# Peptides against a protein of PDB entry 5HOI: the designs that were tried, part 26

Target 1, 351 residues: chain A of PDB entry 5HOI
Amino acid sequence: FRYMPFSPAGTPFGFTDRRYLTMNEVGYVSTVKNSEQYSITVSFFDVGRFREYHFEDLFGYDLCFLNEKGTLFGQSKTGQIQYRPHDSIHSNWTKIIPLQAGERITSVAATPVRVIVGTSLGYFRSFNQFGVPFAVEKTSPIVALTAQNYRVFSVHYSQFHGLSYSLSELGTSSKRYYKRECPLPMSLPNINSDMKKDANLDYYNFNPMGIKSLFFSSYGDPCIFGSDNTLLLLSKWRSPEESKWLPILDSNMEIWKMSGGKETTDIHVWPLALAYDTLNCILVKGKHIWPEFPLPLPSEMEIRMPVFVKSKLLEENKAILNKKNEIGADTEAEEGEEDKEIQIPVSMAAE

## One batch from the design tools (peptide; made by RFdiffusion4, then SolubleMPNN)

Design b1_p9_8_s1 (from b1_p9_8, 3 letters changed)
Fold by OpenDDE base, seed 1:
Structure b1_p9_8_s1 (fold): chain B 351 residues (1-351), chain A 9 residues (1-9)
Amino acid sequence: as target 1 above (351 residues)
Amino acid sequence: SKLSKLINS
């Protein structure tokens, strides 16, 4: 196992000279390799509110977090971070995070009020939006971070305990934990099943945890989207005893429904954000599970708890077909079995 | 939906 730099919805280079450093509901950050340097572009979905900008990156930033006020960049090996406000009113700032031998920055997050840096040794570093440090805490090794306002959702990995999560609030005077290194019931990538496709091997080498993204919902609930393509939401996190992870969307099931019950292997959901009852996502068509260039327009997918089993729907449809064939034995409608759309009940169909 | 158009394209 190796700790790799993680950014929300970041993509690998693959066989290309370009990748997305991060993407969310605000926009997407791309980097292009130009010999020994990189060109970074910060693009936005709301082109009326924001202007795209670019700059030359001499450091090779491999970590990124985008919010409505600015972009945080990080270099996992050198410990350099840079915050770039989208407005020209506030100055850019750069800082070096002290790293021990072999330590890496594994994730960064930024809100309009906080900057957070997590490392492979479990150093959790907090700053204000101007790069003034608040505290350094030692935790279990951090593999992913996201933040909204003063709240931080962190994912940790231990070889002994697997995945855990923390939910904290970074006030002005103190850090409060709502959850502290609690078990995270997310499936890790299955090396034996998922790595049979070369495209999945490249992604696994880029992101060993298979965390496609993590974010806070519009209601401020922690969300995580793993390699199983299930969106998990942390419900009731204010009540420690009642807090639970809800599988609010099986995106593979939703793709299967939308394909008329055909098994598709070339359509993938790439998560951006959860807004109310809809997952904002990129629908990716192709060999790679991640979006390529140009970025497709975002799509909305309604959240639905996975209550239905594919096998049961197939059996029910087969039973309906058999009953129709028992009644209609006389008409030679050789309509090939392969093209029959599974009648998904209207309550299950995407409206 | 916009989604069905993308799957059927």
Scores: peptide ipSAE 0.007, ipTM 0.557, DockQ to the pose 0.601; fails the geometry check
Fold by OpenDDE base, seed 2:
Structure b1_p9_8_s1 (fold): chain B 351 residues (1-351), chain A 9 residues (1-9)
Amino acid sequence: as target 1 above (351 residues)
Amino acid sequence: SKLSKLINS
């Protein structure tokens, strides 16, 4: 196993010279290879609120986190990090994170008040927004980070214990844990089933954990979107005994419903954020499960607990068709059985 | 929906 640099909704280069370093509800950060250099562009969905900017990257930043105030960049091997405010009022700053032999920065996160660096050896480093260090903590190896305000959602991986998560609050003087290295009930990518599609191999080489993204919801709940395309939300995390992961959206099921019950293999959900009851996402059409260039406009997908079984919906639709035929409604033309769009109940249809 | 448009495109 190799720890890879993770950024929320980051894409591989694949066979291209460009990729998304990160994307979320604020925008998307792209990088383009130019010989030994990279050109980074920070783009925004709200073009009225933010101005797109670019810069030359001589370091080859492979880690990124975008927030409403700035972009954090990191280089996984060298330990260099850079914070770039979106405004021109605040200065950019750089720092080198000390790394041990073989240690890598695996994830970075930034809020308007905190910068967090996680490593393959489980060093959790916290800073303020100006790069002033608060603390260094030793945890299990960190594979992913996200943060909102003072809260940090961290994902950890051990070869012996699998995936775990922590939820912490980084106060001015102390770190509080709400959850500390608790089991994360997320499925890892199944190498044998998922790798038969050549298009997935590049992705899992880039992101071996299959974590497409992790974020906090608009309500401040930790969310994670894995390789199974299920959105998990950590509910009731303030109450240790009541806290549970909720599968609030099966995006494959939602695509199937929206297709009228047709199996689609070329449409993929790429998660950005959860706002209220709506997953903000990119709908990707094609062989790759990640967005290419140009980036499609974000789409909204209503969250729904996966309660329905495809087979039951097909049986119910067959029963409705049989009843219509018994009532002498001669008007259903012989559309071939394979092409029959199933009636998805209106309560199940996403608008 | 945006998805329906994407499927039918």
Scores: peptide ipSAE 0.008, ipTM 0.594, DockQ to the pose 0.642; fails the geometry check
Fold by OpenDDE base, seed 3:
Structure b1_p9_8_s1 (fold): chain B 351 residues (1-351), chain A 9 residues (1-9)
Amino acid sequence: as target 1 above (351 residues)
Amino acid sequence: SKLSKLINS
């Protein structure tokens, strides 16, 4: 197994010279190959609040985390990190994270108050927003990080135990754990089924865990979106004994509902953030499960517990159609059986 | 919906 650099909602290059390093509710960071260098652009969805900026990257940054105050970049192999405030009032800073032989930075996260670096050997390094180090902790190998304010959601991987997660708070003097290396009930990509589609092979080579993104909700709950396209939310994490993962959205089911019950293979949800009860996402149309260029506008998808079974909805609609036919309602519209949109209960239709 | 437009486009 090889640990790959992970950034939230990052995309592969594929056959192109460009990719997204990261994207979330704030914006998107793109990189373009230009010979031996890269051009990085930091773009924002709120163009009234933020100004797009670009710079030349001579280091080949392969890790990124965007927040409302700045962008953190990292180079997985060299250990170089750079923080770039969006505001010109604050200076950029660069540091080299010491790496052991074969160690990689696997993920980085930044908040307005903390910078976090995780490695393939499970070194968890914390800094303030100015790059002043707090501590180094040894954990299980880190594969993904996100952070909000002082809280950090970390995903760990062991060949023996699979995926685990931690939820911690980085105070000024100490790290508090709410959850420490607890099992993460996220489905891993099935190499045999999911990789048979050539279009997905490039993605799973880029991201072997299939973690499309992880973030904190607007309420501060850890969220993760895996290869199964299910949004998991960690509920009741303040009560360790009551804490549970909730499948709050099956995005494949929601796409199926929104299509009138048609199987669609070319529509994909790319997660950005969870704001209240709405998943902010990119709806991707095409062969690739990730957004290409230009980036489509974000869409909103209401969270819904996956309580419906497709087969049951199909049977119920067939039963309704058969009843209409038995009642001899001369409703002239013999629109062919194949094109009738499945009547999804209006209470379940997303606006 | 935005999705219906995207699917039907």
Scores: peptide ipSAE 0.007, ipTM 0.580, DockQ to the pose 0.577
Fold by OpenDDE base, seed 5:
Structure b1_p9_8_s1 (fold): chain B 351 residues (1-351), chain A 9 residues (1-9)
Amino acid sequence: as target 1 above (351 residues)
Amino acid sequence: SKLSKLINS
């Protein structure tokens, strides 16, 4: 196993010279390789609120986190981080994170008030938005970070214990834990099933945990979207005994329903954010499970608990078809059974 | 929907 740099919804280069470093509801950060240098572009979905900007990257930033106030960049091997405010009022700042031999920055996160750096040795470093350090804590190895305001959702990996998570609040004087290295019930990528498609091998080499993204919902709940394309929400995290992960969306099931019950292998959900009851996402069409260039417009997908099974829907539709045939409705031509759209109940149809 | 157009395109 190798600790790889993780950024929310980041994409691999694949066979191209360009990739997305990160994307979310605010926008997307792309990098283009030019010889030994990189050109970074920070783009926004709200073009009326934000102006796109670019710069030359001489360091080869492989970590990124975008928020409404700025972009945090990191270089996993050198330990360099840079924060770039979107406004011209606040200055950019750069810092080197001290790394031990073989240590890597594995994830970075930034809010308007905090910067967080996590490492492959489990060093958790916190800063304010100006790069002033608060604390260094030793945790289990960090593989992913996200943050909202003062709250941090961290994912940890141990070869012995698998995935765990922490939920913490970074106050002015102290770190508070709501959850501390609790088991994370997320499935890891199944190398034998998921890697049978060469297009997936490149992605899992880039992101061996299969975490497509993690974010806080608009209500401040930790969310994670794994390789199984299920959105997990941490419910009731303020009550330690009541806290549970909820599978609030099976995106493969939603795509199947929207396809009229046809198995599609070329449509993929790429998660951006959870706003209220809708997953903001990119719908990816093609061989790659990640968005290519140009970036498609974001789509919204309503969250729904996966209470329905494909087999039951197929049985119900067969029962409806059999009833129609018994009622002697005229045999308009048997267009082959394969092309009949499965009538999804209106309660299950996405509007 | 926009999605049905993307799926059926």
Scores: peptide ipSAE 0.008, ipTM 0.572, DockQ to the pose 0.564; fails the geometry check

## One batch from the design tools (peptide; made by RFdiffusion4, then SolubleMPNN)

Design b1_p10_1_s1 (from b1_p10_1, 5 letters changed)
Fold by OpenDDE base, seed 3:
Structure b1_p10_1_s1 (fold): chain B 351 residues (1-351), chain A 10 residues (1-10)
Amino acid sequence: as target 1 above (351 residues)
Amino acid sequence: DKKLAELINS
């Protein structure tokens, strides 16, 4: 197993010289290889609120987190981090995170008030927005981080126990846990099924956990989007005994519905954020499951708990068609390849 | 709004 640098909705280079370091509801950060250096661009969806900027990266930043106030960069091997406020009022700062032999920064997160660094050895390092350290905690190995305000959602990995998560609040005086290294019921990538497409191999080499993104909802609930393309939301996390993961969206099911029940193999959901009751996402069309360049405009997908199973709907529709054909057997119905519009139940149709 | 709150609270 190899710990890889994770950033929310980050993309691999693939066969290109460019990739997205991260993307979310605020914008997208791209990097382009230029000989021994990189050119980083920080772009925004709200071009009226934010100005795009770029800089030369001599360090090869492979970690990124974007928020409304700035961008955090990290280099997984060297331990260098840089915070760049979007506004020129605040200065950029750089820091070296001390790493042990073989330790890597695996994830970084930043809010307007906190910077968090997680490592492959499970060092959880917290800072304020100015890079002043608060604490160092030893946890299980961290594979992903996100943060909103003072809250941190961390994903941990153990070879023996699989994925776990923590939900914590980084106050001024202490860290509070709402959840501490609890089992995360997310499916890991199935190497044998998912790697049958060469295009997926590059992605799973880049992101072995298959975590496409993790974020907090607009309501402050932890969300995670795995390789199964299911959006999980942590419900009732304020009550530890009542807390549960809700599969609030099967994006494969939603794409299937949006396609009129046609099997689409070239449309993929790339998660950005959960705003109210809609998943903000990129609809990716093509061979790769991740967005390429240029970035398509974000789309909204209404969240819906997957109550219906595609296979059952297909079987029921086949059974209805077969019954119609058995009753209609006296007329030579030409086997026209009629586009078998799967009657999606009206209750499941997107209005 | 309501549907998400219902889902989260269910």
Scores: peptide ipSAE 0.010, ipTM 0.486, DockQ to the pose 0.035
Fold by OpenDDE base, seed 2:
Structure b1_p10_1_s1 (fold): chain B 351 residues (1-351), chain A 10 residues (1-10)
Amino acid sequence: as target 1 above (351 residues)
Amino acid sequence: DKKLAELINS
């Protein structure tokens, strides 16, 4: 196992010289490799609110976090971080995070009020938006971070304990935990089943945890989207005893429903954000499970608890067809091939 | 919905 730099919805280079460092509801950050340098572009979905900008990266930033006020960059090996406001009013700042031998920055997050750095040794470093340090805490090894306002959702990994998560609030005077290194019920990528396709191996090498993204919902609930393409939401996190992970969307099931019950292997959901009751995502068509260039326009997918089993829907539709045949309704069943369009109940069809 | 249907049918 290797700790890899993680950024929300970041993509690998694959066979290309370009990748997305991060993407979310605000926009997408791309990097292009030019010899020993990189050209970074910060692009936005709301082109009326934000202006696209680019710069030359001499450091090889491999960590990124985009918010509405700026972009945080990090270099996992050197410990360099840079915050770039989107506006020209505030200055860019750069800082070197002290790293021990073999330590890596594994994730960074930024809000308009906080900057967070997590490391492979479990150093959790907090700063304000100007790079003034607040605290250093030792936790279990951090593999992913996201933040909204003062709240931080951190994912931790131990070889002995697997995945855990913390939910904390970085106030002015102290850090409060709502959850501290609690078990995270997310499935890790299955090397044996998923690696049959070369494209999945490349992604696994880039992101061994299979965490496609993590974010806070518009309501401020921690969300995580794993390799199983299930969106998990942490419900009732304010009540420690009542808090639970809800599988609020099986995106593979939703794709299957929207395809009329056809097995579709070339369409993939790439998560951006959860806004109200909709997953903002990129629909990826093709060989790779991640978006290529140019980036497709974002799509919305309604969140739905996975209550239905494909096999039961198939059995019910077979039973309905058999009953129609017994009632002697001369439905000209054209003898078309057994790719029986599963009549998904209209209540389950996405509008 | 429409965008995914368009993507599936393209």
Scores: peptide ipSAE 0.015, ipTM 0.608, DockQ to the pose 0.575; fails the geometry check
Fold by OpenDDE base, seed 5:
Structure b1_p10_1_s1 (fold): chain B 351 residues (1-351), chain A 10 residues (1-10)
Amino acid sequence: as target 1 above (351 residues)
Amino acid sequence: DKKLAELINS
């Protein structure tokens, strides 16, 4: 297994010279290859609040985290990190993270008050927003990080134990754990099912965990969106014994409903953030499961517990249609392959 | 809507 650099909602280059390093509710960071250098652009959805900026990257940053105050960049192999405030009041800073032989930075996160670096050997490094170090902790190998304020959600991977997660708070003097390396009930990419489309091979080579994104909700709950296109939310995390992962959205089922019950293979949800009861996302139409250029406008998708099984709804609707046809008289209506729109029960339409 | 927020916070 090879630990790859992870950034929230980051995209591969594929056959192109450009990719998204990261995207979320604040904006999107792109990089373009130009010979031996890269050009990075930091773009924002709220163009009235933020000014787009670009710079030349001679280091080849492959890690990124965007927040409302700045952008953190990292180079997975060299250990270089750079923080760039969006304002001109605060200075950029750069530092090198010491890496052992074969160690990689696997993920970085930044809030207005903390910078976090995670590695393939499980080194968890914490800093303030000015790059002053607080601590170094040895954990299981880190594969993904996100942070909100003082809270950090970390995903860990072991070949022997699979996926685990931690939820911690980085105070001024100490780290508190709410959860420490607990099992994460997320499905890993199934190479045999997901790789039947050559177009997805590039994505899983880029992101072997299939974690499209992870974030904190607007309520401060850890969220993760895997290769199964299910949004998981960690509920009751303040109560260690009561904490559970809730599958709050099956995006494949929601796309199926939005398409009138048609199997769509060309529409994909790309997660950005969870704001209240809506998933902020990019609806991707095309061959690739990730957004290309230009970036479409964000869409909102209401969160809904997957209470209904698609197969049962299809069987029930077929049974209702068959009963209607048994009550209807002798008219030889021709076998037109009318793509019969599956009437979604009105109770599943938004009130 | 309200039921899911209640289910997350309950």
Scores: peptide ipSAE 0.011, ipTM 0.480, DockQ to the pose 0.035
Fold by OpenDDE base, seed 1:
Structure b1_p10_1_s1 (fold): chain B 351 residues (1-351), chain A 10 residues (1-10)
Amino acid sequence: as target 1 above (351 residues)
Amino acid sequence: DKKLAELINS
C-alpha cells in the first residue's frame, strides 16, 4: 500500500497534462503541467461572487482544499503548503511542514478559521487561517481530511484495522473529539473486479482508498463518497453511542433509474457537496469515472435511502415480461423496437 | 429539509 495525496474530488492526470486538484460546491481548482512547472487556475461556480484567478506553481502542488475564503495548496513530498485568499486584501502565506524520511502530507483542509495538515505517519497539524500553529497530534495514518468551521472529519488507515474516522472540533485552547478513530464502514475498491478496466487502474493508483470525496453537509454532518458510489452520512454524531452511518444515496441506483432501468457503464456520479437533501455532483459521461475538461455544469441528485434491490426489480420485470409473452402468443408481433424501458414501479417514483 | 431530518433522526 502507498499513501497517496488526497484532495476532495481531485482527479488524476490520466493521459493528459491537466487535472483537477479539488472541486466542491464553491468551485474547482485545475492544474496544467508545462514542462517542469504547473499553471494553477482557481475557478468558481458563482461567477458573480468570485473572480477566477491563476498563478504559476513552481512546486508541483498535489494537494488542494477550496473554501469560500481561500485555497490551501500542499506538496506531499516537500511538505510545502500555501494558503491563497481569494480576496487580494489578505496576503498569501507559505510554510514548510517538517516531514520525516518517507513521510508524506496525505491530505490538507482549510476553513476560514483553521488549516489542517495530515500525514502518512499520522501527524495531525492544526493552524489558524494565518498559518500560526496550534498543535501537533500523533494519530493513526491520515488518508483524507475535510473541515467545516472548527470541525474536522479525518479518515485514517491501518494495515491491520482498515479504515477509521475521527470527528473533532478545534477550539482555541483544546481539541474535542466527538469520534476518535472509530471504524469506518466504507467499502474499499475491489482490486480484482474493478482493475479489469485500465481506466479504473489509473484511478486506483491515484486514489487507492477509492474515496471520491468527503465533506460536511449543509447541516454539518460528515459525508463520504466511496468507490461503491454510495453516499454515507454520519447521523447523530453528537451522541457517540447513537452515531451511525446512513447510506443516504446509491448513485448507481439513481443513474439506473434515470436511464429507464438500462445498464449504463459510461455515466458516473462525481460528488461535490451535500446541500440539504440534494447531492451536488458532476454527471460524467465517458470512459473515465472522473470529469475531464471542460468541467460539465453541476447537477443535483435528490438523496434517497436504497430500500429497493435492483436484482429483485429486474426479476419482477422479467417475470412480468415472460407472463406477457406467454399471454401474447396469439397477437401479431408488431416488431416495434420496444426500447424496453424497465417501468420503474410507481411506488419507487413516489418514495 | 424534512426528508433529511427524518433520515438523520430515524
Scores: peptide ipSAE 0.011, ipTM 0.493, DockQ to the pose 0.035

